Peptides against a protein of PDB entry 5HB3. Designs and how they scored, part 15

Target 1, 150 residues: chain A of PDB entry 5HB3
Amino acid sequence: RQMQDRCMSEYNQRIRNAPEGSIDPFRMACYKIIGRCDLSNRSLDGLQTDVNDWIWLQFNLARETDRSLELAGESYGLAELQASIREIGLKHFPKTAAEDTNGSFGMFFYLQILAGMFEQAIAYLYPFSYVDAVHFAIALTYYGLLRPVD

## One batch from the design tools (peptide; aimed at target 1 W54)

Design b1_p14_6_s1 (made by RFdiffusion4, then SolubleMPNN; from b1_p14_6, 7 letters changed)
Fold by OpenDDE base, seed 5:
Structure b1_p14_6_s1 (fold): chain B 150 residues (1-150), chain A 14 residues (1-14)
Amino acid sequence: as target 1 above (150 residues)
Amino acid sequence: SLEEILEKLNKELS
């Protein structure tokens, strides 16, 4: 708590007083990850990152901690991440095989699985690959992660 | 590509 409060204080001072682009991107990343500063912006500007870094960041920011310990206005958990993934899917990923020109359906399936959206992930994958959807459905059901549906 | 996907994801959450 003391560390988080200190990070927030330093972040607030720097973001208000420092010239644009003058703050070390790695320092800003530390304020975001450790101090949970400015969670409305869930990207690391100024850093060279890949999709794995993005995934790591999202799941670290979406902490499943006691909400009573979260600072006012800086609450972000798994439910919010799941909602974000759903919206991202609607806007940026193919809905049918005919729309898939670069094979990106697999990435959206992967994101849904990581976020625990198992039923939605299987339903999404099914029209792209029947065989893969069935195999994942069997495995998820076996481990008690997929809820039976009609 | 993964790069294009990452760009879209960052735009959505920035």
Scores: peptide ipSAE 0.262, ipTM 0.860, DockQ to the pose 0.391
OpenDDE base, seeds 1, 2, 3, 4: peptide ipSAE 0.075, 0.097, 0.135, 0.133; ipTM 0.761, 0.776, 0.785, 0.801

Design b1_p14_6_s2 (made by RFdiffusion4, then SolubleMPNN; from b1_p14_6, 7 letters changed)
Fold by OpenDDE base, seed 4:
Structure b1_p14_6_s2 (fold): chain B 150 residues (1-150), chain A 14 residues (1-14)
Amino acid sequence: as target 1 above (150 residues)
Amino acid sequence: SLEDFLKKLNEELS
């Protein structure tokens, strides 16, 4: 708790008082991850990141806690992450094979799998790649992650 | 591009 309080204090101080462009983005990232500072902003400004870095950050910031024990506005769990992935899919990824110009459907499939959205992921992949969807469906079913329809 | 995608994501989730 003492460490978290210190991180929060330093984070707020730097955000308010540091000249523009003078803040070490790696230090700010540490405050966010370790101190859980400013969780409403789940991005790392000033860092070169890819989709893997982004999703890694989301999972690290997400926590399975009792909502009653968290301050208002600081609750972020798997459900919220899954909701974010759905919204991202609706806005930024192709809905059909005809809309796919750069093969980005695979990335959205990947994000859904990482977020535990297995049924949605398979349903999404199927019209793009039948063979791959079947292979993943078999594997997920084998490991008990995909519920078969009765 | 991936960079454009991440930029959009950061804007929406910030």
Scores: peptide ipSAE 0.050, ipTM 0.734, DockQ to the pose 0.231
OpenDDE base, seeds 1, 2, 3, 5: peptide ipSAE 0.049, 0.048, 0.041, 0.048; ipTM 0.717, 0.712, 0.682, 0.712

Design b1_p14_6_s3 (made by RFdiffusion4, then SolubleMPNN; from b1_p14_6, 7 letters changed)
Fold by OpenDDE base, seed 4:
Structure b1_p14_6_s3 (fold): chain B 150 residues (1-150), chain A 14 residues (1-14)
Amino acid sequence: as target 1 above (150 residues)
Amino acid sequence: SLEDFLKELHKALS
């Protein structure tokens, strides 16, 4: 708690008072991750990040928190992450094989798998690559991660 | 591109 409070204090102080260009983005990232500062902003400004960095950050920030203890707007868990991934999928990834021009379907499949959206991931992958979808479905079923459809 | 996607993600999730 003491460390978290210190992180929050330093984070707020730097955002408000630091000269332009003097803020170390890595230090700010540490405050965000460790202190859970400014959870409404779930991105790392000033850092070169890829999809792996982004998803890693989302998982680190996503916590099962008691809503009763959270201030308004600070709740972020797996459900919210899954909702975000679904929204991203609708906006930025191909919906059909005919729309796929750059093979980006695999990345969306990957994101869904990481977020535990296994049934949706397999359903999404199947029209793009039925062979891969079947292989993943078998593996997920073997480990008890794929739920049977009613 | 992946870069464009990430930029939009940052805007959407910031």
Scores: peptide ipSAE 0.027, ipTM 0.628, DockQ to the pose 0.218
OpenDDE base, seeds 1, 2, 3, 5: peptide ipSAE 0.018, 0.010, 0.024, 0.023; ipTM 0.459, 0.376, 0.550, 0.520

Design b1_p14_6_s4 (made by RFdiffusion4, then SolubleMPNN; from b1_p14_6, 7 letters changed)
Fold by OpenDDE base, seed 5:
Structure b1_p14_6_s4 (fold): chain B 150 residues (1-150), chain A 14 residues (1-14)
Amino acid sequence: as target 1 above (150 residues)
Amino acid sequence: SLEDILEELHKKLS
């Protein structure tokens, strides 16, 4: 892809040669999102982002179709995103209600749902809110999104 | 706090 090659060239030139803090973070974001540059860094430095911005970025960086059109080594899919979310959960989010001092369990549940990790999301929510977990399980099952388990 | 978690996540992914 000629456009991607050009973006990569420009990105590399700027990241190496520009004075620190002089690069427009929005321009760098365009190189990353559109040009698929430096996908090993899955954040947008210099921009104020929330969880919704973060997850949107991850989905845009995670490609399911036309991976062959991307440069070698500069692509990943939903599976990699799911693995990242799982790792984040293990390190940064509460495992039990006793550990939840800031109510962040809902955010991790939300991230898992968005990433299509439905079974894991329900299992995670269950110890925090039995009622909510059951309600979501029923809804997900109705729409054919939750797989039967023992 | 949630903000603290986000900061840590951003550091991890950078």
Scores: peptide ipSAE 0.098, ipTM 0.742, DockQ to the pose 0.378
OpenDDE base, seeds 1, 2, 3, 4: peptide ipSAE 0.036, 0.036, 0.036, 0.089; ipTM 0.665, 0.670, 0.664, 0.758; seeds 2, 3 fail the geometry check

Design b1_p14_7 (made by RFdiffusion4)
Pose (drawn by RFdiffusion4):
Structure b1_p14_7 (pose): chain A 150 residues (1-150), chain P 14 residues (1-14)
Amino acid sequence: as target 1 above (150 residues)
Amino acid sequence: SYEEFLEDLHEELK
């Protein structure tokens, strides 16, 4: 309780609202991770990072809590992460094979799998490659990670 | 290319 309060406040007063270009970029990153500061802006600004670093950060900052009482601030768990993966799908990725030329649909399928969006990931992949979708569904069903119809 | 698409996607996710 103490450390979360001290770390959150320290980050707001002496880092976010501090002179720009003065604070080490990695240090700001270490605070955002350790203290989960500013879950509203989950980016790695000031660092030479790629899409995999961004994805990692989304999961790294995610935490699951019992759905019984409040958290300090706004919650960020698998549910919120999935909501974020969904909008990135509508905005940046195609739904039909006609919209895809480079083979990028695989990236969104990969994102949905990471987020545990198994039903949606298989349904998304089938139009691009029914063969792979059929077999990935078999792999998931074998371990019990695909909700079937009654 | 696919690598260029990942770079553009990264910039869009910032």

Design b1_p14_7_s1 (made by RFdiffusion4, then SolubleMPNN; from b1_p14_7, 5 letters changed)
Fold by OpenDDE base, seed 5:
Structure b1_p14_7_s1 (fold): chain B 150 residues (1-150), chain A 14 residues (1-14)
Amino acid sequence: as target 1 above (150 residues)
Amino acid sequence: SLEDFLKKLNEELK
């Protein structure tokens, strides 16, 4: 708690008072990840990141336990992450094969799988790649992660 | 592109 409070204080001071471009982005990342500062902004500015870095961050910020320790209004768990991914999908990813111009459907499938949205992921992938969807469905079912229809 | 994707994600999560 004491460390968190200190991190929060320093984070707030830096974001408000530091000259633009003078803040070490890695330090800010530490405040966000370790100190759980400003969880409403779930991005790392000033860092070169990829999708794996992004999703890693989301999982780190999405806590399933210790919600009582979180600040009011900053509760973020797996359910919220899944909701976010769903919303991102609706806004930024193709919904049909006809809409897919750059093959980005695979990325959305990937994100859903990582977030444990297995049924949704398979359902999404099916119209884009039947063979892949079937293979994943079989594997997920085998490991008890997919709930097959009756 | 990945960059475009990340930009979109960052915009949604700011």
Scores: peptide ipSAE 0.065, ipTM 0.765, DockQ to the pose 0.299
OpenDDE base, seeds 1, 2, 3, 4: peptide ipSAE 0.053, 0.050, 0.049, 0.057; ipTM 0.722, 0.714, 0.711, 0.752

Design b1_p14_7_s2 (made by RFdiffusion4, then SolubleMPNN; from b1_p14_7, 6 letters changed)
Fold by OpenDDE base, seed 4:
Structure b1_p14_7_s2 (fold): chain B 150 residues (1-150), chain A 14 residues (1-14)
Amino acid sequence: as target 1 above (150 residues)
Amino acid sequence: SLDDFLKKLNEELK
């Protein structure tokens, strides 16, 4: 608790007092990840990140905390992450094979799988790649992650 | 590009 409070204090101080561009992005990232500072901003400003970095950050920030212990405004869990991924999918990824010019459907499929959205992931993948969707469906079913509708 | 996508994502998640 003392460490977290210290991180929060330092983070807030730097955000408020540091000249623009003088803040070490990596240090700020450490405050965010370790100190859980400013969880409303789930991005790493000033760092060159890819989708893998982004999703890694989201999972690190998303904690299954008892909603009773965290202030309502600071709770970020798997459900919120899944909601974010759904929103991202609607806005930034192709909905049909005809819309897919860059082959980006695979990335959205990947994000959904990582977030445990298995049924939605398979449903999404199916129109893009029937064969792959079937293979993943079989695998997910085998491991008990996909519930077949009776 | 992936970079453009990430920029858009960051803007939307802010």
Scores: peptide ipSAE 0.051, ipTM 0.734, DockQ to the pose 0.243
OpenDDE base, seeds 1, 2, 3, 5: peptide ipSAE 0.047, 0.045, 0.046, 0.044; ipTM 0.702, 0.699, 0.699, 0.696

Design b1_p14_7_s3 (made by RFdiffusion4, then SolubleMPNN; from b1_p14_7, 6 letters changed)
Fold by OpenDDE base, seed 2:
Structure b1_p14_7_s3 (fold): chain B 150 residues (1-150), chain A 14 residues (1-14)
Amino acid sequence: as target 1 above (150 residues)
Amino acid sequence: SLEDFLKKLNKELK
């Protein structure tokens, strides 16, 4: 707790008072990841990141715990992450095969799978790649992750 | 591009 409080204090102080360009982005990332500081901002400013980095960060920041047990006093769960994935899907990924210009549907499928949105992921993939959707559906069903219709 | 997507993502999904 002492370490976390110290991280929070330093993070807030630097965010507010540090001269522009003087903040080490890696240090700030450490405060966010380890200290769980400022969970309302789930991005790493000043760092070159890719989609894998982003999703990794989201999972690290997400917790399946009661808010009362969260040391940082802030909560971000799987439900919120899934909501974020839905939002980026609506804004940045094709809804139909006709809208697919660059084959990016696979990335959105990937993100949904990582976020445990299995039914939605399969439903999404189906019109883009029938064969792949069926294979994933079979696999997910086998492992009890997809609920088949009785 | 992926880069554009990430930039938008950082701005819109905090």
Scores: peptide ipSAE 0.055, ipTM 0.743, DockQ to the pose 0.289
OpenDDE base, seeds 1, 3, 4, 5: peptide ipSAE 0.047, 0.043, 0.052, 0.045; ipTM 0.718, 0.709, 0.739, 0.727

Design b1_p14_7_s4 (made by RFdiffusion4, then SolubleMPNN; from b1_p14_7, 5 letters changed)
Fold by OpenDDE base, seed 4:
Structure b1_p14_7_s4 (fold): chain B 150 residues (1-150), chain A 14 residues (1-14)
Amino acid sequence: as target 1 above (150 residues)
Amino acid sequence: SLEDFLEKLNKELK
């Protein structure tokens, strides 16, 4: 708790007082990840990141905790992450094979799988790649992650 | 591109 409070204090101080562009983005990332500072901003500004970095951050920030124990605005769990993934899918990924110009459907499938959205992931993948969807469905079912309904 | 995607995501998810 003491460490978290210190991180929060330093984070807020730097955000408020540091000149634009002078903040070490790695230090700020540490405050966010370790100190859980400013969870409303779930990105790492000033860093070269890819989709894997982004999703890694989301999972690190996401906590399945009693929200009553957290400060207002500092709660972020799996449900919120899944909601974000859904929103991302609606806005930034192809919805049909006809819309797929760069093969990005696989990335969205990947994100859904990581977020535990298995049924939705398979349903999404099916029109793009029938064979892959079937293979993943079989595997997920085998491990008890997919529950097909008759 | 992935970069464009990330930029959009960062804007929307902040």
Scores: peptide ipSAE 0.044, ipTM 0.713, DockQ to the pose 0.234
OpenDDE base, seeds 1, 2, 3, 5: peptide ipSAE 0.042, 0.041, 0.040, 0.038; ipTM 0.706, 0.706, 0.704, 0.711; seed 2 fails the geometry check

Design b1_p14_8 (made by RFdiffusion4)
Pose (drawn by RFdiffusion4):
Structure b1_p14_8 (pose): chain A 150 residues (1-150), chain P 14 residues (1-14)
Amino acid sequence: as target 1 above (150 residues)
Amino acid sequence: DAKLDEYMAKIRES
C-alpha cells in the first residue's frame, strides 16, 4: 500500500510533470513496469523498441484480481487486454483473403492466441488457411482450450 | 498510438 502510493505519486510529480528530456527513458520505463504507473498509456516512449516490446508490455502490465472488489484506479487484466487486441484487429488487420497480400493476418492470429482468444483466433484464421485452423483447433481441443457448441 | 500504427503498417508491408 505504501510503496504503490509513493511510487505512483513520485512518478506523476517528479517524472511525468518533470522537465522533458531530463529523466532517463529507461528509468521511466522501470517505474511504469514496477509500479504499474499510468496504465492508460502502455507504451515505451524514448526507447528503440519493436512490436514485440509493445506486445510484451501489454501482458507485463496485466494483472488478474478476484472479481469481488475495487482496485486503486482502473483495472487492467486479461479482459481489458483482449478488448485492446480486438480493436487493433478491426483497425489494422484484414478479415478476408482478398484484403491480405503480404501474409500479415498471421500476426493478428498470433496476438489473439497470446491473449487466450482461442475461439476468435481459430475463426479468424480459417478463411486464410483452413488447414492450419483445423489443426490448431485440434491442438487446443486436446488440452481443453476451445469452447465447443453443444 | 502513432508508434503502434507504424508497427502495424510495417507488418502489413513486410

Design b1_p14_8_s1 (made by RFdiffusion4, then SolubleMPNN; from b1_p14_8, 4 letters changed)
Fold by OpenDDE base, seed 4:
Structure b1_p14_8_s1 (fold): chain B 150 residues (1-150), chain A 14 residues (1-14)
Amino acid sequence: as target 1 above (150 residues)
Amino acid sequence: NPKLDELMKKIRES
């Protein structure tokens, strides 16, 4: 608790008093991850990041929906992450094989799998790669992550 | 998130 309080105080002080662009982005990342400061902004400004960095950050910032956090109005859990991934998919990824010129469908499939959206991931992958979708469906079913239809 | 949008755009174009 003392560490978090210190991080929060330092973060707030720096945001208020430091000139724009003068704060070390890695230090800001530490305040966000360790101190859980400014969780409404789930990005790392000033850092070169990729999709893996982004998804890693989302999982680290996400907490189990504790009833106590629900009362505070600031809850970010798996459900919110899944909603974000759905929105990303709708905005930025191909919906059909005809729209996919860069093979980016695989990345969206990957994000859905990481977020536990297994049924949606397989359904999405199927029109792009039948063989891959079947292979993943078999594997997910074997591990009890995909429920077969009766 | 505008940064995420930019990132995803970059990924799509790669």
Scores: peptide ipSAE 0.049, ipTM 0.718, DockQ to the pose 0.790
OpenDDE base, seeds 1, 2, 3, 5: peptide ipSAE 0.048, 0.046, 0.047, 0.048; ipTM 0.715, 0.712, 0.709, 0.713; seeds 3, 5 fail the geometry check

Design b1_p14_8_s2 (made by RFdiffusion4, then SolubleMPNN; from b1_p14_8, 7 letters changed)
Fold by OpenDDE base, seed 3:
Structure b1_p14_8_s2 (fold): chain B 150 residues (1-150), chain A 14 residues (1-14)
Amino acid sequence: as target 1 above (150 residues)
Amino acid sequence: NPKLDELMQSILDS
């Protein structure tokens, strides 16, 4: 508790008072990851990040913590991550094969699989690649991750 | 979240 309060205080003080460009972005990332500071902002400012860095960060922040220990009142879990991925899909990824101009459908499929959205991932992939969707459906069913609808 | 939207757009444009 005392360490978390200190992290929050230092984070807020640096964001408000530090000259532009003087803040080490890696230190700010440590406050976010370890101290769970400002979970409403799930980006790392001043760092070049790719989709793998982003999804790694989301999973670290979405760790199931006992809500009673989160002093900041900000709860971020798997359900919130899944909601964020759904929103990203609606805004940034093709909904149909006809809208696919750059082959980005595979990335959205990948993000859904990582987030445990297996049924939605297969349903999304099916119109883009029937063969791949069937193969993944068989594999996921074999491992007990896909529930066959009766 | 506008920052997330900018990040996703940057990733998709790369």
Scores: peptide ipSAE 0.101, ipTM 0.782, DockQ to the pose 0.469
OpenDDE base, seeds 1, 2, 4, 5: peptide ipSAE 0.093, 0.098, 0.100, 0.095; ipTM 0.779, 0.780, 0.779, 0.777

Design b1_p14_8_s3 (made by RFdiffusion4, then SolubleMPNN; from b1_p14_8, 9 letters changed)
Fold by OpenDDE base, seed 2:
Structure b1_p14_8_s3 (fold): chain B 150 residues (1-150), chain A 14 residues (1-14)
Amino acid sequence: as target 1 above (150 residues)
Amino acid sequence: NPELDKLMQQILDS
């Protein structure tokens, strides 16, 4: 708690008082990740990030914590991450094979799998790659991650 | 989230 409070204090002080562009973006990232500062902003400003960096950050920020113990601004869970991935999918990824111009469907499938959206991921992949969807479905079922439809 | 959208677009365009 004391460390978190100190991190928040330093983070807020730097955001407010530091000249524009003078803040080390890696230090700010540390405050965000370790100190859980400003979790409403889940981007790392001033850093070049890829999708792996983004998803890693989301998982680090996402906590299955008792919402009653966290300040309202500090609560970010798997459900919120899944919602974000759904939103990203709707905006940036093909919905059908006919819309796929760049072959990016695999990336969205990957994001859904990482977020534990297994049924949705398989359903999404199926029209793009039947064989792969079946293989993943078998694997996920074997590990008990897909529920058999009764 | 417009920032997320921008980031994702940048990532996907890269």
Scores: peptide ipSAE 0.048, ipTM 0.740, DockQ to the pose 0.407
OpenDDE base, seeds 1, 3, 4, 5: peptide ipSAE 0.048, 0.047, 0.048, 0.048; ipTM 0.739, 0.738, 0.740, 0.739

Design b1_p14_8_s4 (made by RFdiffusion4, then SolubleMPNN; from b1_p14_8, 7 letters changed)
Fold by OpenDDE base, seed 4:
Structure b1_p14_8_s4 (fold): chain B 150 residues (1-150), chain A 14 residues (1-14)
Amino acid sequence: as target 1 above (150 residues)
Amino acid sequence: NPKLDKMMEEIRLS
């Protein structure tokens, strides 16, 4: 608690008092991740990040909070992350094999799997790669993560 | 991947 309070104090002080562009983005990232400062902003400004960095950050910031215990009206959990991934998919990833020019379907499949969206991930992958979809479906079913439709 | 780059840009801007 003392560490978090200190992080929050330092974060707020730097945001308010530091000249523009003088803040070390890595230090700010530490305050966000460790101190959970400014969680409404789930991006790391001033850092070159890729999709792997982004998804890693989302999982670290997401809390399994019992809705009843959160004093703050803003909760970010797995459901919100899954919703974000769906939205990203609709906007930025191919919907059909004909739209796929660069093989990016695999990345969206990967994001859905990481977020536990197994049925949706397999359904998405199937028209792009039948063989891969079947292999993943078998594996997920074996581990009890995919429910077979009766 | 240009689509991935576009996605990351949107995420950073949001």
Scores: peptide ipSAE 0.055, ipTM 0.756, DockQ to the pose 0.109
OpenDDE base, seeds 1, 2, 3, 5: peptide ipSAE 0.036, 0.053, 0.050, 0.053; ipTM 0.682, 0.751, 0.744, 0.751

## One batch from the design tools (peptide; aimed at target 1 S43 H92 M107 L111)

Design b1_p15_1 (made by RFdiffusion4)
Pose (drawn by RFdiffusion4):
Structure b1_p15_1 (pose): chain A 150 residues (1-150), chain P 15 residues (1-15)
Amino acid sequence: as target 1 above (150 residues)
Amino acid sequence: AYDQFLEELYENLTS
């Protein structure tokens, strides 16, 4: 309780609203991670990072809590992470094979798998490669990670 | 081409 309050306030007063270019980029990153400060802007600004660093941060900052009472601020769990993956799909990735030329649909399938969006990930992949979709579904069904129809 | 796509995707996600 104490540390979360001190860390959150310290980050807002003495880092976010501090002179720009004065605070080490990695230090700001360490506070965002350790204190989960500013869950509204989950980026690694000021660092030479790639898409994998961005993905990692989304999960790193995610935490699951019992759905019974409030959290300090807005919650960020698997549910909110999945909602974010879904909008990235509509905005940046194709749904039909005609929209894809480079083989990028695989990245969105990969993202949906990471987020546990198994039903949606298989349904998304089937139009691009039904063979791979069929077998990935077999792998998931074997461990019980695919909700079948009654 | 795929690496370029990933770079463009990253830039769009961080914009």

Design b1_p15_1_s1 (made by RFdiffusion4, then SolubleMPNN; from b1_p15_1, 8 letters changed)
Fold by OpenDDE base, seed 3:
Structure b1_p15_1_s1 (fold): chain B 150 residues (1-150), chain A 15 residues (1-15)
Amino acid sequence: as target 1 above (150 residues)
Amino acid sequence: SLQEFLEELHRELMS
């Protein structure tokens, strides 16, 4: 707790008082991850990141606790992450094969799988690749990750 | 069975 408090204090001080361009993005990232500072901004500003880095951060920051129990005073769980992925999908990924100009459908499928959105992932993949969708459905079923009605 | 599940899934996906 003492460490977290110090992280939050330093984070806030630097955000408010540091000259432009003087903030070490790695240090700020550490404050965010360890101290859970500014959870509304779930990105690593000033760092070159890819989708894997982004998703890693999301899971790192996600907590399945009540807001009242969250030390940071903010709540961000798996449900919120799933909502974010859904929104990103609506804005930035193809809905149909006809819209797929760069083959990015696989990335969105991947993100949904990572977030545990298995049924949605399969449904999304289906129009792009029937065969792959079926194979993944079989695999997910084998591991008990799909919930059939019967 | 898995086959029945896949058939159901197919129906749901095609609906």
Scores: peptide ipSAE 0.023, ipTM 0.445, DockQ to the pose 0.021
OpenDDE base, seeds 1, 2, 4, 5: peptide ipSAE 0.008, 0.011, 0.019, 0.021; ipTM 0.290, 0.346, 0.457, 0.477; seed 4 fails the geometry check

Design b1_p15_1_s2 (made by RFdiffusion4, then SolubleMPNN; from b1_p15_1, 10 letters changed)
Fold by OpenDDE base, seed 5:
Formats: C-alpha cells, structure tokens, sequence
Structure b1_p15_1_s2 (fold): chain B 150 residues (1-150), chain A 15 residues (1-15)
C-alpha cells in the first residue's frame, strides 16, 4: 500500500507539474500498469500503440485484486472489463453478417472469449459462422466453460 | 480493410 500511495503521489505530481510533452510516456505507462495509477484512463498517451497493445493493457489493468486493497476509484476488474467490451461491441462491431464490411466480427468474438464471456461470444459468432460457433461451443463445453442452455 | 478498421477502432477507444 505504501508503494501504491507513493506511486499515486508521484503520478499526480508529474501530471500536474510537468510541462506538456515532457513526461516520459514509458514512465507514465509504468505508473499505470505497475502502480495502477489513474485506472479510469485506460490508454497510454504518447506511445505508438496498436489494438493488440490496447487489448493487452485492458487485461492487465483488469486485475482480480481484493478491492479492499485498492484506492477508491482505482478498482478495475474483470467485471468492468466485460462491461467495457459489451459497450465496445454495441458501438463498433457488426451485429449481423449483413453489417460486416471488414470481417471484424472475429475480433469481437476474440475479445469476448478473452474476457470469459463464452456464452455471449458463441451467441455472437453463430450468425456469422455456424460451423465455427459450434466448434467453439463443443470445445468450451468440453472444458466446462460453456453453460448449456436450460 | 480489417487493418484500417483496427486503427480507427483504436483511435476511438483511446478518445
């Protein structure tokens, strides 16, 4: 906790006091990832990143920690990530095959799988690729990750 | 393209 408090203090101080563009983006990334500072901001400013980096970041930030040990407002777990992914899906990804112009449905399926949203992932994939959806459903069921429909 | 989509998506996600 002392480390976290110190990290937060340093992070806040640097953000407030450093001239624009003078802060090492990598240092700031360390504060965020290691120090879990400013988890409400789920991006790394000043770094050249791609979507894979973003995904990696989200899952690293969404650590399953005892919320009692985290500072108020600095809690970001799997549930929050799942909620975020749902929102991203609603906003940015095709809902039907007819809406799929770039073949991006697979990415959303992938995000859902990573987030443990297995039932939703299969349900989403099914209208795009029946065969793939069934394949994944069988596999997930085999490993006890997919709950059968009542 | 899918790559273009990824880039644009990232921009939106980071905004």
Amino acid sequence: as target 1 above (150 residues)
Amino acid sequence: SLEEFKRELLKELMS
Scores: peptide ipSAE 0.439, ipTM 0.908, DockQ to the pose 0.766
OpenDDE base, seeds 1, 2, 3, 4: peptide ipSAE 0.411, 0.439, 0.432, 0.428; ipTM 0.899, 0.908, 0.907, 0.905

Design b1_p15_1_s3 (made by RFdiffusion4, then SolubleMPNN; from b1_p15_1, 8 letters changed)
Fold by OpenDDE base, seed 2:
Structure b1_p15_1_s3 (fold): chain B 150 residues (1-150), chain A 15 residues (1-15)
Amino acid sequence: as target 1 above (150 residues)
Amino acid sequence: SLEQFKKELLESLMS
């Protein structure tokens, strides 16, 4: 808590008082990841990143734990991340095989799996790749992550 | 391409 409080204090001070471009992007990243500062902004400005880095960041910022146990002043939970992934899917990813021009369906499947959206992920994958959907369904069922069919 | 898609997706997500 002491570390987080210091991070928040320093972050707020620098964001308000530092000249534009004078703050080290890596330092700001540390404030965000470790100090959980300004979680409403889930991007790292000034750093060259790829989509994998973005994914990593989202899941590191998200917490599955109770918000009451969060020591940070801000909280960002798995539910919010899941909602974001749903929105991303609706906006950027193919909804049917006919819409698949880039073969990107696998990435959306991947995002849903990472976010624990297992039933939705399998349902989504099924029309694109029946065989893959089936073997993932079997695996998820084995590990108790997919609800059995009555 | 898929790589181009990833790039465009990232740009959109960071906006």
Scores: peptide ipSAE 0.438, ipTM 0.910, DockQ to the pose 0.822
OpenDDE base, seeds 1, 3, 4, 5: peptide ipSAE 0.355, 0.426, 0.433, 0.433; ipTM 0.881, 0.907, 0.909, 0.909

